Peptides against a protein of PDB entry 4GMN. Designs and how they scored, part 22

Target 1, 375 residues: chain A of PDB entry 4GMN
Amino acid sequence: RYANITLLALVTLASIGTDFQETLVKGNQGSRESPISAADEEWNGFDDADGDAMDVDQKSSSGEDQEEDYEEIDVKEDDEDDDDDSITSEMQADMERVVGADGTDDGDLEDLPTLRELIQTAVPQLIRLSNLPIDSDESLTIQSHALSALNNISWTISCLEFANGENANIHNAWYPTAKKIWRKTILPILEADSADLKLATQVTSLAWAVARVLHGETPTDGNPHRKFISLYHSSKQQAGGNSNSIEEPEDPFQGLGVKCIGVVGSLAHDPAPIEVNREVGVFLVTLLRQSNNVPPAEIVEALNQLFDIYGDEELACDKEVFWKDGFLKHLEEFLPKMRTLTKGIDKRTQPELRTRADEALLNLGRFVQYKKKHA

## One batch from the design tools (peptide; aimed at target 1 D251)

Design b2_p13_5_s2 (made by RFdiffusion4, then SolubleMPNN; from b2_p13_5, 6 letters changed)
Fold by OpenDDE base, seed 3:
Structure b2_p13_5_s2 (fold): chain B 375 residues (1-375), chain A 13 residues (1-13)
Amino acid sequence: as target 1 above (375 residues)
Amino acid sequence: EKPARLPPPPYVP
């Protein structure tokens, strides 16, 4: 009884996190509709007239009226209105305020009561549940659901813009909680070195969501970037040996390899220690050099992370890592391989992967040209 | 139902 109520509450919190993301994605699309001036260019429709209506009179036969009297079983559709009103009107109002709020610098969430309760009340309980001793299948199930709820909340918050002081109140409220998730949930599970790839995938997904907000300010204690690099390599070794269908997620971007790249890329951003940046940068560039044996989705993610880490020439990592370690040469040598890789993706069977690869190829060309001008 | 894993947001270049 108590376990079932706890599991239901955790599933509900995970659903709420998903529905908030959908609302944010819809809100961000609406702001980009600058009014395309409808230039009324009169598309002169082609006139082709001659519809000779041939009267094909085909008269064929009267098959008999078997009136099978299907008794209309008046199944009262109890419209159980699945009030999948998973987003309360209060949650929608909070999200509309987050998308529209000129960020008052006070880390006060007074105007965002639902988000406040998620961060201040729900997340601390989810952290507690993720740290339960695993002594039963029930405790493992509770941990998995708590990690899923933390993942969805953390991903949703990571979709907010925090650049240029936007959403500073939410950032300031989330930042200490994100560090607590890292230290209390992510690090202990990474240190346990579990062979459970499901748990590893859940923790890595959560770590990516948290690191997308904390970036180089993510706690570097115990060199977590090396653990995620090790997890990347271990996941590849396990996939190669046993044809045990680790159900590769149907979505190539949900793979553990992509998630590991996303985490370590995010950890390497300024103000990360230069040695952390170097180890991650070398890892990412090594994936490009070995691209013949790397899934296309991991190459796309590795490129995006390299652009985000090394896009600014004013950062210490540009001079101390990018130029010193000769990354430009490796990116230039990879450009023809990326063109071949992208062209090899079937647009019909993998439209998203092809679109993201076409974008990453375009950005690689631009990035190489940028770095050559700033050499 | 398994709680839907949030996809990584689309990379906006």
Scores: peptide ipSAE 0.029, ipTM 0.744, DockQ to the pose 0.089
OpenDDE base, seeds 1, 2, 4, 5: peptide ipSAE 0.029, 0.029, 0.026, 0.029; ipTM 0.747, 0.744, 0.731, 0.743; seed 5 fails the geometry check

Design b2_p13_5_s3 (made by RFdiffusion4, then SolubleMPNN; from b2_p13_5, 7 letters changed)
Fold by OpenDDE base, seed 1:
Structure b2_p13_5_s3 (fold): chain B 375 residues (1-375), chain A 13 residues (1-13)
Amino acid sequence: as target 1 above (375 residues)
Amino acid sequence: SKPARIAPPPYVP
């Protein structure tokens, strides 16, 4: 009984987190559509070639209108679904206020009651549930659902802009909680060294969401970046051996490899220790050098992480790692490989992967040019 | 000026 109520509450919190994400993604798409002025490349009109008018005979087949009398099946709308919409509506209204708030500095967490309750009330309980001793299938199920709920909440918050003091109230509320998730949920699971790839995928997804907000301020105790690099390599070794048991996620970006790259990339941002930054930077650049054996989605993520880590020439990691370790040469040498890789992705079967690869290729070209100019 | 990254939308799982 208590377990079923706990599971239901965890499923609800996970769903809530997903619906918030969809709302934020929709809202943030609207704000990031600053019109990139399409440079008017004058499409020089193709000349009027004399195409012969073939008379296609309009054979008027008079198909008889059989009025099939569709019986109105009076589907009684069972009014039971209204309660879920109310919670999602209040949450959507909170998220719309966050996304639509054009820099009003005075957003108290009082104006975001749902988000406040998620951070202050729900997350501390989820952390507790994620740390239960695993002694039964029920405790494992509770842990999995608690991790899913923490993941969705953490990802949702990680989609907010916190640059330049934006959403500072939310950032300030989340930051200590994010550190608590890291220390109390993520680190203990990573230290348990479980062979459970499902659990490893869940904790890595959560770690990425948390690290996307904490960046280089993520706790470095126990060298978590090395644990995620080790997990990346271990996941590749297992995928090569047992072709039957890891359902490759339908989405190439949901792969454990992508998630590991996302975590370690985020951990390497300023103000991360230069040694941590270097180890991650070398890992990411090594993936590009070994790209023939790396999934395209992992290459896209590794490039994006490299751009974010080393995009700022004023940061210590630019001089002490990027230039010192010769990363520009590796990026420049990778540029033709990235063009080939991107062109090899079928737009029909993998449209998203192709779009993200086209963007990463464009950014790589710009990044290499920028770094060459600032050399 | 830093290259304007076309940031893909954050991959929300």
Scores: peptide ipSAE 0.032, ipTM 0.751, DockQ to the pose 0.514
OpenDDE base, seeds 2, 3, 4, 5: peptide ipSAE 0.028, 0.025, 0.030, 0.028; ipTM 0.749, 0.692, 0.738, 0.746

Design b2_p13_5_s4 (made by RFdiffusion4, then SolubleMPNN; from b2_p13_5, 8 letters changed)
Fold by OpenDDE base, seed 4:
Structure b2_p13_5_s4 (fold): chain B 375 residues (1-375), chain A 13 residues (1-13)
Amino acid sequence: as target 1 above (375 residues)
Amino acid sequence: EKPERLAPPPYVP
């Protein structure tokens, strides 16, 4: 009984996360005017111009880890078997506020009660459930569903715009929780060094979603970038040997390799330690150099991460890593290979991969030109 | 149904 209720609640939370994303994507597609034919606009970097570094007053609250005794919320068996995965009118109103928030609403999560409860009440319980001792197939199932729910919630939140102080209330509420997911869920699972590629794929997907919000402020304890780079290499070694290929996901962008690249790329953003940035940058550039043996989707992701990391010349990583380690030369030498790779993708069989490769090729040309102008 | 695991969003340039 308890396990079935727990599994149902986890499935419901994961569904809510998915439906919330779909609503946000539909809302944002309405506001995305068709990308103006950006053919003629010179790529000028990322206009992170008004980086008013939110002086997050580092009140070093040495908050002793009060083990908040998560009082067992007596899940009232409201036996309303309404399997109506229908977004409640309150959830819909919260989604409409988030999608319609012209970034000036300094409103506390008081105006987003469903999102508040999701972050403050549900996510802490999901963190607990993802960290249960694995003593049974049931415990493993609970962990997998808790990770799925955390993944979906974290991805949904990571799809919000946080640039220029947009959604700052949500960012500020999510940020400590995202760090808690990282420290309490992601790191322990990653350190357990499980041969379970399914679990590794789940935790890496979650890690990417979390790192897309935390960027270079992601906790560097235990060098997580090296663990994900190691996981990348380990995943490639396993795929080559045993014909029990975990079915390569039909979507080339759902592969563990892409997810590892997305995580480490996100971890390398400013204000990441320069040595973390360097190790990630060298990893990404090495993938481009070895591109003949790398899936096209991983090349696309590695390029996008390189653009995002090194798009701003004012960042310490531009001088200390990009220029110092000679990355421009490697990108320029890769440009003809990228043209060949992109042209080799069949538009009929892999339309998304072809589109994203055409975009990454365009951006690579612009980025190389930009960096040559700023040399 | 099992909730679908969210894909990474498309890259926003």
Scores: peptide ipSAE 0.030, ipTM 0.740, DockQ to the pose 0.073
OpenDDE base, seeds 1, 2, 3, 5: peptide ipSAE 0.024, 0.027, 0.024, 0.024; ipTM 0.710, 0.724, 0.664, 0.719; seed 5 fails the geometry check

Design b2_p13_6 (made by RFdiffusion4)
Pose (drawn by RFdiffusion4):
Structure b2_p13_6 (pose): chain A 285 residues (1-30, 108-237, 251-375), chain P 13 residues (1-13)
Amino acid sequence: RYANITLLALVTLASIGTDFQETLVKGNQGDLEDLPTLRELIQTAVPQLIRLSNLPIDSDESLTIQSHALSALNNISWTISCLEFANGENANIHNAWYPTAKKIWRKTILPILEADSADLKLATQVTSLAWAVARVLHGETPTDGNPHRKFISLYHSSKQDPFQGLGVKCIGVVGSLAHDPAPIEVNREVGVFLVTLLRQSNNVPPAEIVEALNQLFDIYGDEELACDKEVFWKDGFLKHLEEFLPKMRTLTKGIDKRTQPELRTRADEALLNLGRFVQYKKKHA
Amino acid sequence: LAALKAELKAALE
């Protein structure tokens, strides 16, 4: 039963996690009662995956169970985070997911992040999941072991398809949990890291630049948020952004539209937003 | 303590 009974179940649950994304797209061209697949994924499939993700690991075989369990959690979390939850959008699904997303973080992502050593493959798997969960949590994400510090250290140390880089994952997840209403110091650290990435953009892969600019625009674009005054202005983030604008233009034109298009068009939008961003705040004390 | 014991036993089964 081993090769069939356990591994097959996980790989299939993960595929179900992947393919539910097509239901969302096709459903649009035409209490989760209307979405039983999603209902079952959250209430039934996910609790067992959190359990499996936790357990040792005493042996290599259970090393594979953990990995597959993390793959399913990842696919589901990612697909769910592909929904618009800003404003009142998709509120039914948000309430069904949010507590579970907190559990995945506390019970799965955090204990694994506690023991630093040793894997790159596994370190990549947890950051991908944590990025997916934090995209929904948005600074409501738990601040316990000061996880942003660990993901920040993971970025620099793992320095030794552009958007699949682990570094992009570190930028996204740390950037997502630093939105309001996060601890103002947690935001200061994450914001400082994201801006430092620009000041020292001399060697940062272009995709990581685009993600850093999107994360910053996503965080400090509301003057009512305490962190816009408490960090963005208090630490003068504006100067680095104004200084980076010329540097950003040349790197964008350094990207072959023909090889490969997506990064280029994505970077064009970031410089465009970067320019508009330098204006809006320039207008606000 | 006894309640926890009973619950643990049931969880293991």

Design b2_p13_6_s2 (made by RFdiffusion4, then SolubleMPNN; from b2_p13_6, 12 letters changed)
Fold by OpenDDE base, seed 2:
Structure b2_p13_6_s2 (fold): chain B 375 residues (1-375), chain A 13 residues (1-13)
Amino acid sequence: as target 1 above (375 residues)
Amino acid sequence: DELSELLEELLSE
């Protein structure tokens, strides 16, 4: 009886976390013309105030109007009105307030009661449930659902803008809780060294969501970046041996390899220890050098992480790692490989992967030019 | 709300 109530509540908390994420994505789509997931932020370059707008005169070649009579396949979208009425009017009002709120710096969530209860009441219980002794298939199921709920909540919060003091109240409330998730849920599971790839994928997804907010302020105890790098390599060895369909996620960006890259990239941001930054930077640059054996989605993620980590020339990691370890040469040598890789992605079968690869290729060109100017 | 009730159920056992 207890376990069924606990499972129902965990499923409901995981649903609520998904509904919040979808509502944030929809709300952010209303303010930003493109559904850029916060992981897909185009590196806009540094605003070099030298406004040499290269007027790329795209000469509109008037290609002839071939009236291809697209037969309107009347795909009856059966509007399965899955009235997922799960979004309460109170949750919707909290979401509208989050999207519209000038962040107060006091860390008070008085105006966000549902989010307050999620952070202050639900998350501490989910942490407790994720730490239960595994003695049965039922306890494994409870842990998996608790990790799913923590993942959805953490991802939702990680999609909020916290730059320039935006959402400071939510950030200040979440920050200690995120550190608690890291220390009490993520680290113990990573230390248990389980051969369970499902559990490893769940904890790595949660770790990425948490690290996207904490960045270089993520606790470095026990060198977790090395555990995720090890997990990356072990996952590749398992995929190569057994042709048993571990269902590669239909989305190439939901793969364990991408998640490992996202975690270690996020962990390497300032103020991370320079040795953590170096080990991660060397790992990411090594993926680019080995790109013939690396999935395109992992290359895209590794590039984005390299841009974010080494964009700012004022950071200690620029001088002590990027320049000192000669990363620019590796990025420049990778440009022609990235062009070939991107062109090899079919726009019809993998449109998202192609778009993100085209963006990452553009950003790589800009980043290499920027770093050459500042050498 | 349903969340608070479910959280109370989770906390009460």
Scores: peptide ipSAE 0.016, ipTM 0.611, DockQ to the pose 0.000
OpenDDE base, seeds 1, 3, 4, 5: peptide ipSAE 0.015, 0.016, 0.015, 0.016; ipTM 0.608, 0.618, 0.605, 0.610; seed 5 fails the geometry check

Design b2_p13_7 (made by RFdiffusion4)
Pose (drawn by RFdiffusion4):
Structure b2_p13_7 (pose): chain A 285 residues (1-30, 108-237, 251-375), chain P 13 residues (1-13)
Amino acid sequence: RYANITLLALVTLASIGTDFQETLVKGNQGDLEDLPTLRELIQTAVPQLIRLSNLPIDSDESLTIQSHALSALNNISWTISCLEFANGENANIHNAWYPTAKKIWRKTILPILEADSADLKLATQVTSLAWAVARVLHGETPTDGNPHRKFISLYHSSKQDPFQGLGVKCIGVVGSLAHDPAPIEVNREVGVFLVTLLRQSNNVPPAEIVEALNQLFDIYGDEELACDKEVFWKDGFLKHLEEFLPKMRTLTKGIDKRTQPELRTRADEALLNLGRFVQYKKKHA
Amino acid sequence: ALTAPPSHKPATA
């Protein structure tokens, strides 16, 4: 039963996690009662995956179970985070998911992040999941072991398809949990890291630049948020952004539209937003 | 306001 009984169940749950994304797209061209597949995924499939993700690992075979269990959690968490939850959008699904997303973080992402050593493959898997979960949690994400520091250290150290880089994942997840209403110091650190990435953009891969700019726009674009005054202005983030604008223009034009298009058009939008962003705040004390 | 995320490939075995 081993090869069939356990591994097959996980790989299939993960595929179900992937393909539910197509239901969302096709469903649009035409208490999760209307979405039983999603209902079952959250209430039934996910609790067992958190359990499997936790357990040793005493042996290599259970090293594979953990990995596959993390794959399924990842695919589900990613698909779910492909929904609009800003404002009141998709509130039914948000309430069904949010507590579970907190559990995945506390019971899965955090204990694994506690033992630093040793894997890159596994370190990549947890960051991908943590990024998916934090896209929904948005600074409501738990601040316990000061996880942003660990993901920050993971970025620099793992320095040794542009958007699949682990570094992009480190930027996204740390950027996502630093939105309001996060601890103002946690925000200060993450914001400083994201801005430092620009000041020292001399060697940062272009995709990581685009993600850093999107994360910053996503965080400091509301003057009512304490961190806009407490960090963005208090630490003068505005100067680095104004200084980076010329540097951003050349790197964007340094990207072959023909080889490859997506990064180029994506970077064009970031400089566009970067310019508009430098204006809006320039207008606000 | 929020921006769209980058592309993502699903986890596979």

Design b2_p13_7_s1 (made by RFdiffusion4, then SolubleMPNN; from b2_p13_7, 8 letters changed)
Fold by OpenDDE base, seed 3:
Structure b2_p13_7_s1 (fold): chain B 375 residues (1-375), chain A 13 residues (1-13)
Amino acid sequence: as target 1 above (375 residues)
Amino acid sequence: MFNKPLPRTPATA
């Protein structure tokens, strides 16, 4: 009974996160043709596919036709549907205010009551539930659902613009909570070094969503970038051994490899420690050098991360890493390989992957020219 | 700064 109510509440919180994201995507498409970053399309909502329909093997025992007149208990479907529509309407109103708000500098969420309750009331409970001792299948299920709800909320918030002081009130409310998710949920799970790829994928998705807001201000305690690089390599070793057992997601961008690249890329942004930036930059450039054995989606993400990390010549990482470690040469040498890779993607079978690869190829050519001009 | 080009919405000619 209590477990089912907790699961229902966690599913509802995950759904709530989904509807917020859809509303943000619809709202952003209506205002500015600013490209939603290709990472905003990569939100893995709660996949309800674990409806393991108990195939109760109806063994057709031909037992006799006792027409027991089961009185149709007219279970009034109490209109529980009205409460969900009301919550979604308040959420839509909060998101419309966020998209329309010229950032008032008051770090108060008084005008955003639903978002306030998500950050201040729901997320602290989800962090608690994600950090319970795993002693039963029910506790594992609760952890998974708590991680999914944290993922959805964190992704939705990461789709907000925070550049130039936009949404500063939301950023200021979220920032300490995001650091708490990192320290209390993400790090303990990463340190447990579980062979569970489902859990690893969930925590890595959540880590990416959190790191998309915190960037180089993400806590560097314990060198988490090395944990995600290790997880990337471990996932590739497991895939090579048992080609039948990793259900690679149908979406090539939802893969654990892409998520690991997204996390470590985000962690390497300014003001990250220069050695963290270097280790991540070397990892990303090494993927490009090894591109013959790397999925195209991971190459697209690795390029996007390299453009974002090294797109500013004023940053310390430009001189101390990009130029010092000779990254331009590797990008120039990769450009003909990227043209071949992109042309090899069938537009009919993988239209999204082809579009994102065509964009990344265009950006790579422009980025190389930009860096040559600013040398 | 490097600016990623906005994906040109193909102008419907």
Scores: peptide ipSAE 0.153, ipTM 0.743, DockQ to the pose 0.047
OpenDDE base, seeds 1, 2, 4, 5: peptide ipSAE 0.145, 0.147, 0.148, 0.150; ipTM 0.801, 0.801, 0.800, 0.800

Design b2_p13_7_s2 (made by RFdiffusion4, then SolubleMPNN; from b2_p13_7, 5 letters changed)
Fold by OpenDDE base, seed 1:
Structure b2_p13_7_s2 (fold): chain B 375 residues (1-375), chain A 13 residues (1-13)
Amino acid sequence: as target 1 above (375 residues)
Amino acid sequence: SFTAPPPRTPATA
């Protein structure tokens, strides 16, 4: 009886976290003109000179007017607006405020009561539930649901813009809680149970969401980047041996390998220790070198992480890792392989993977050219 | 940054 109420509450919190995300994505789709990264100012060097207009002769074939009288079956689409009323009017109002909030620097969520209760009241309980001793299938189920709720909340918050002081109030409220999730939920699970790939996938998803906000300020205690690199390699070894393949998720970007890359990439951002950055950078570049044996989605994620980590030349990791360890050569040598890989993805069967690979290929070309100019 | 869409853990009903 109490277990069922706890499970229902955890499912509800996980739903709230997802619904909040969907509404953030819908709200941000209107304002995302693609951020022209500041690198686009100098690449004005495509002279549009040789527009040889091939005159394609439009031959006007005059085929006949068969008026087939298709009876307009007035299918009343009963728009059953399944208004999945899961988004409370307060959540929607909080979201409209998040999109419109001039970042008042005070970590006070006075204007965001739903988000405040989620961070201050719900998340500390979810952290407690994720740390319960596993002594029954019921306690394992509670842990899994608590991790799912923490994942959805953390992902939603990680989709907010925090650059340039945007959403500073939310960032300041979330930051200590995110560190608490890391230290109390993520690290203990990573240390206790490396054998359960389902639990490992859940904790890695949560770790990625948390690390996307904390970046290089993620607690480095016990070298968590090495644990996720080890988990990446261990997951590849297990998938090769047991025909009980955990069904690779239908979405190639939801795989444990992609999630491990996303975590370690996020952990390697400034102000991460240079040695942490180096170990992650070498791991990511090694995936590109071994690309024949790496899923295309993991290559796309590894490229995006490399661009985000080494995009700024003012950072210590540019000189001390990128240039010192010769990463540019490996990226340049990978360009022909990436073109072949991207062209090999069927647009009909994997449209998203193809789009993401086309974008990553474009960005790889631009990134290599950028780094060559700043050498 | 082209962040992967967040892992939607579907609420397992």
Scores: peptide ipSAE 0.029, ipTM 0.748, DockQ to the pose 0.458
OpenDDE base, seeds 2, 3, 4, 5: peptide ipSAE 0.028, 0.024, 0.027, 0.026; ipTM 0.748, 0.712, 0.712, 0.747; seed 3 fails the geometry check

Design b2_p13_7_s3 (made by RFdiffusion4, then SolubleMPNN; from b2_p13_7, 9 letters changed)
Fold by OpenDDE base, seed 4:
Structure b2_p13_7_s3 (fold): chain B 375 residues (1-375), chain A 13 residues (1-13)
Amino acid sequence: as target 1 above (375 residues)
Amino acid sequence: MFNKPLPRTPATS
């Protein structure tokens, strides 16, 4: 009885996290349609060309068209108002405020009561459930659902913009909770010597969502970047040996390899220790050098991480890692390989992978030019 | 600073 109530509550919290994400993604798409200033459409005045109204006196031929009385079958569209009762009016009001909020620097969520309860009440319970001793299939199921709920909540919050001080109230409220998820949920599971690749995939997805907000401020204790690099390599060794056991996710970007790259890339951002940055940068550049044996989605993610990590010339990692370790040469040498790789992706069968590869190729060319200009 | 034109797709479960 208690287990079923706990599982239902965990599924509901995971759903709320997903629905909130979909709303934020829709809201962020609408806000990036900056109104093209309708101001510079010079209203080219209607030249009133005096079109001489030729009075074509078309004679009324009174054809008696027989009104065939088609009995309109009044198909009552039962408007099944699928009141998708999933999103409460309070949740919707919080989501609308999150999309429109000029962030105050105060970590107070007084104006966001649903998000406040999610962060302050729900997440601390999910952290406790994810840390229960695993002694049964029931406790493993509870842990898995708690990790899924934490993942969806963390991913949703990671879709908010924070880089220029946007949503500072949400950032400040989430930041201590994100560090608690990292220290209490992610690290203990990563330190447990578990051969469970499902659990490893769940914790790595959660780690990526958390690290997308914390970046280089993610706790570096115990060198978690090395554990994720090790997990990346171990996952490749297992996939090569047992062709039968792990259904690769249908989405190439949901693979454990992509998730590992996403985590370690996020961990390597400023203000990460220069040695952490170097080890991750060398790992990512090594994937590009070995690209013949690396899935295209992992190459796309590795490139995107390299652009984010080394996109600022004012950061210490630019001089001490990017230039010092000669990364520009490796990126320039990879350009022709990336063009071949991208062209090899079928637009019809893998449209998303092709689009993201075309974008990563464009950005690679621009990034190489940028770095050559700022040398 | 180098700016990418496009956001990344999140990886929800």
Scores: peptide ipSAE 0.172, ipTM 0.813, DockQ to the pose 0.232
OpenDDE base, seeds 1, 2, 3, 5: peptide ipSAE 0.166, 0.162, 0.163, 0.167; ipTM 0.806, 0.810, 0.759, 0.803

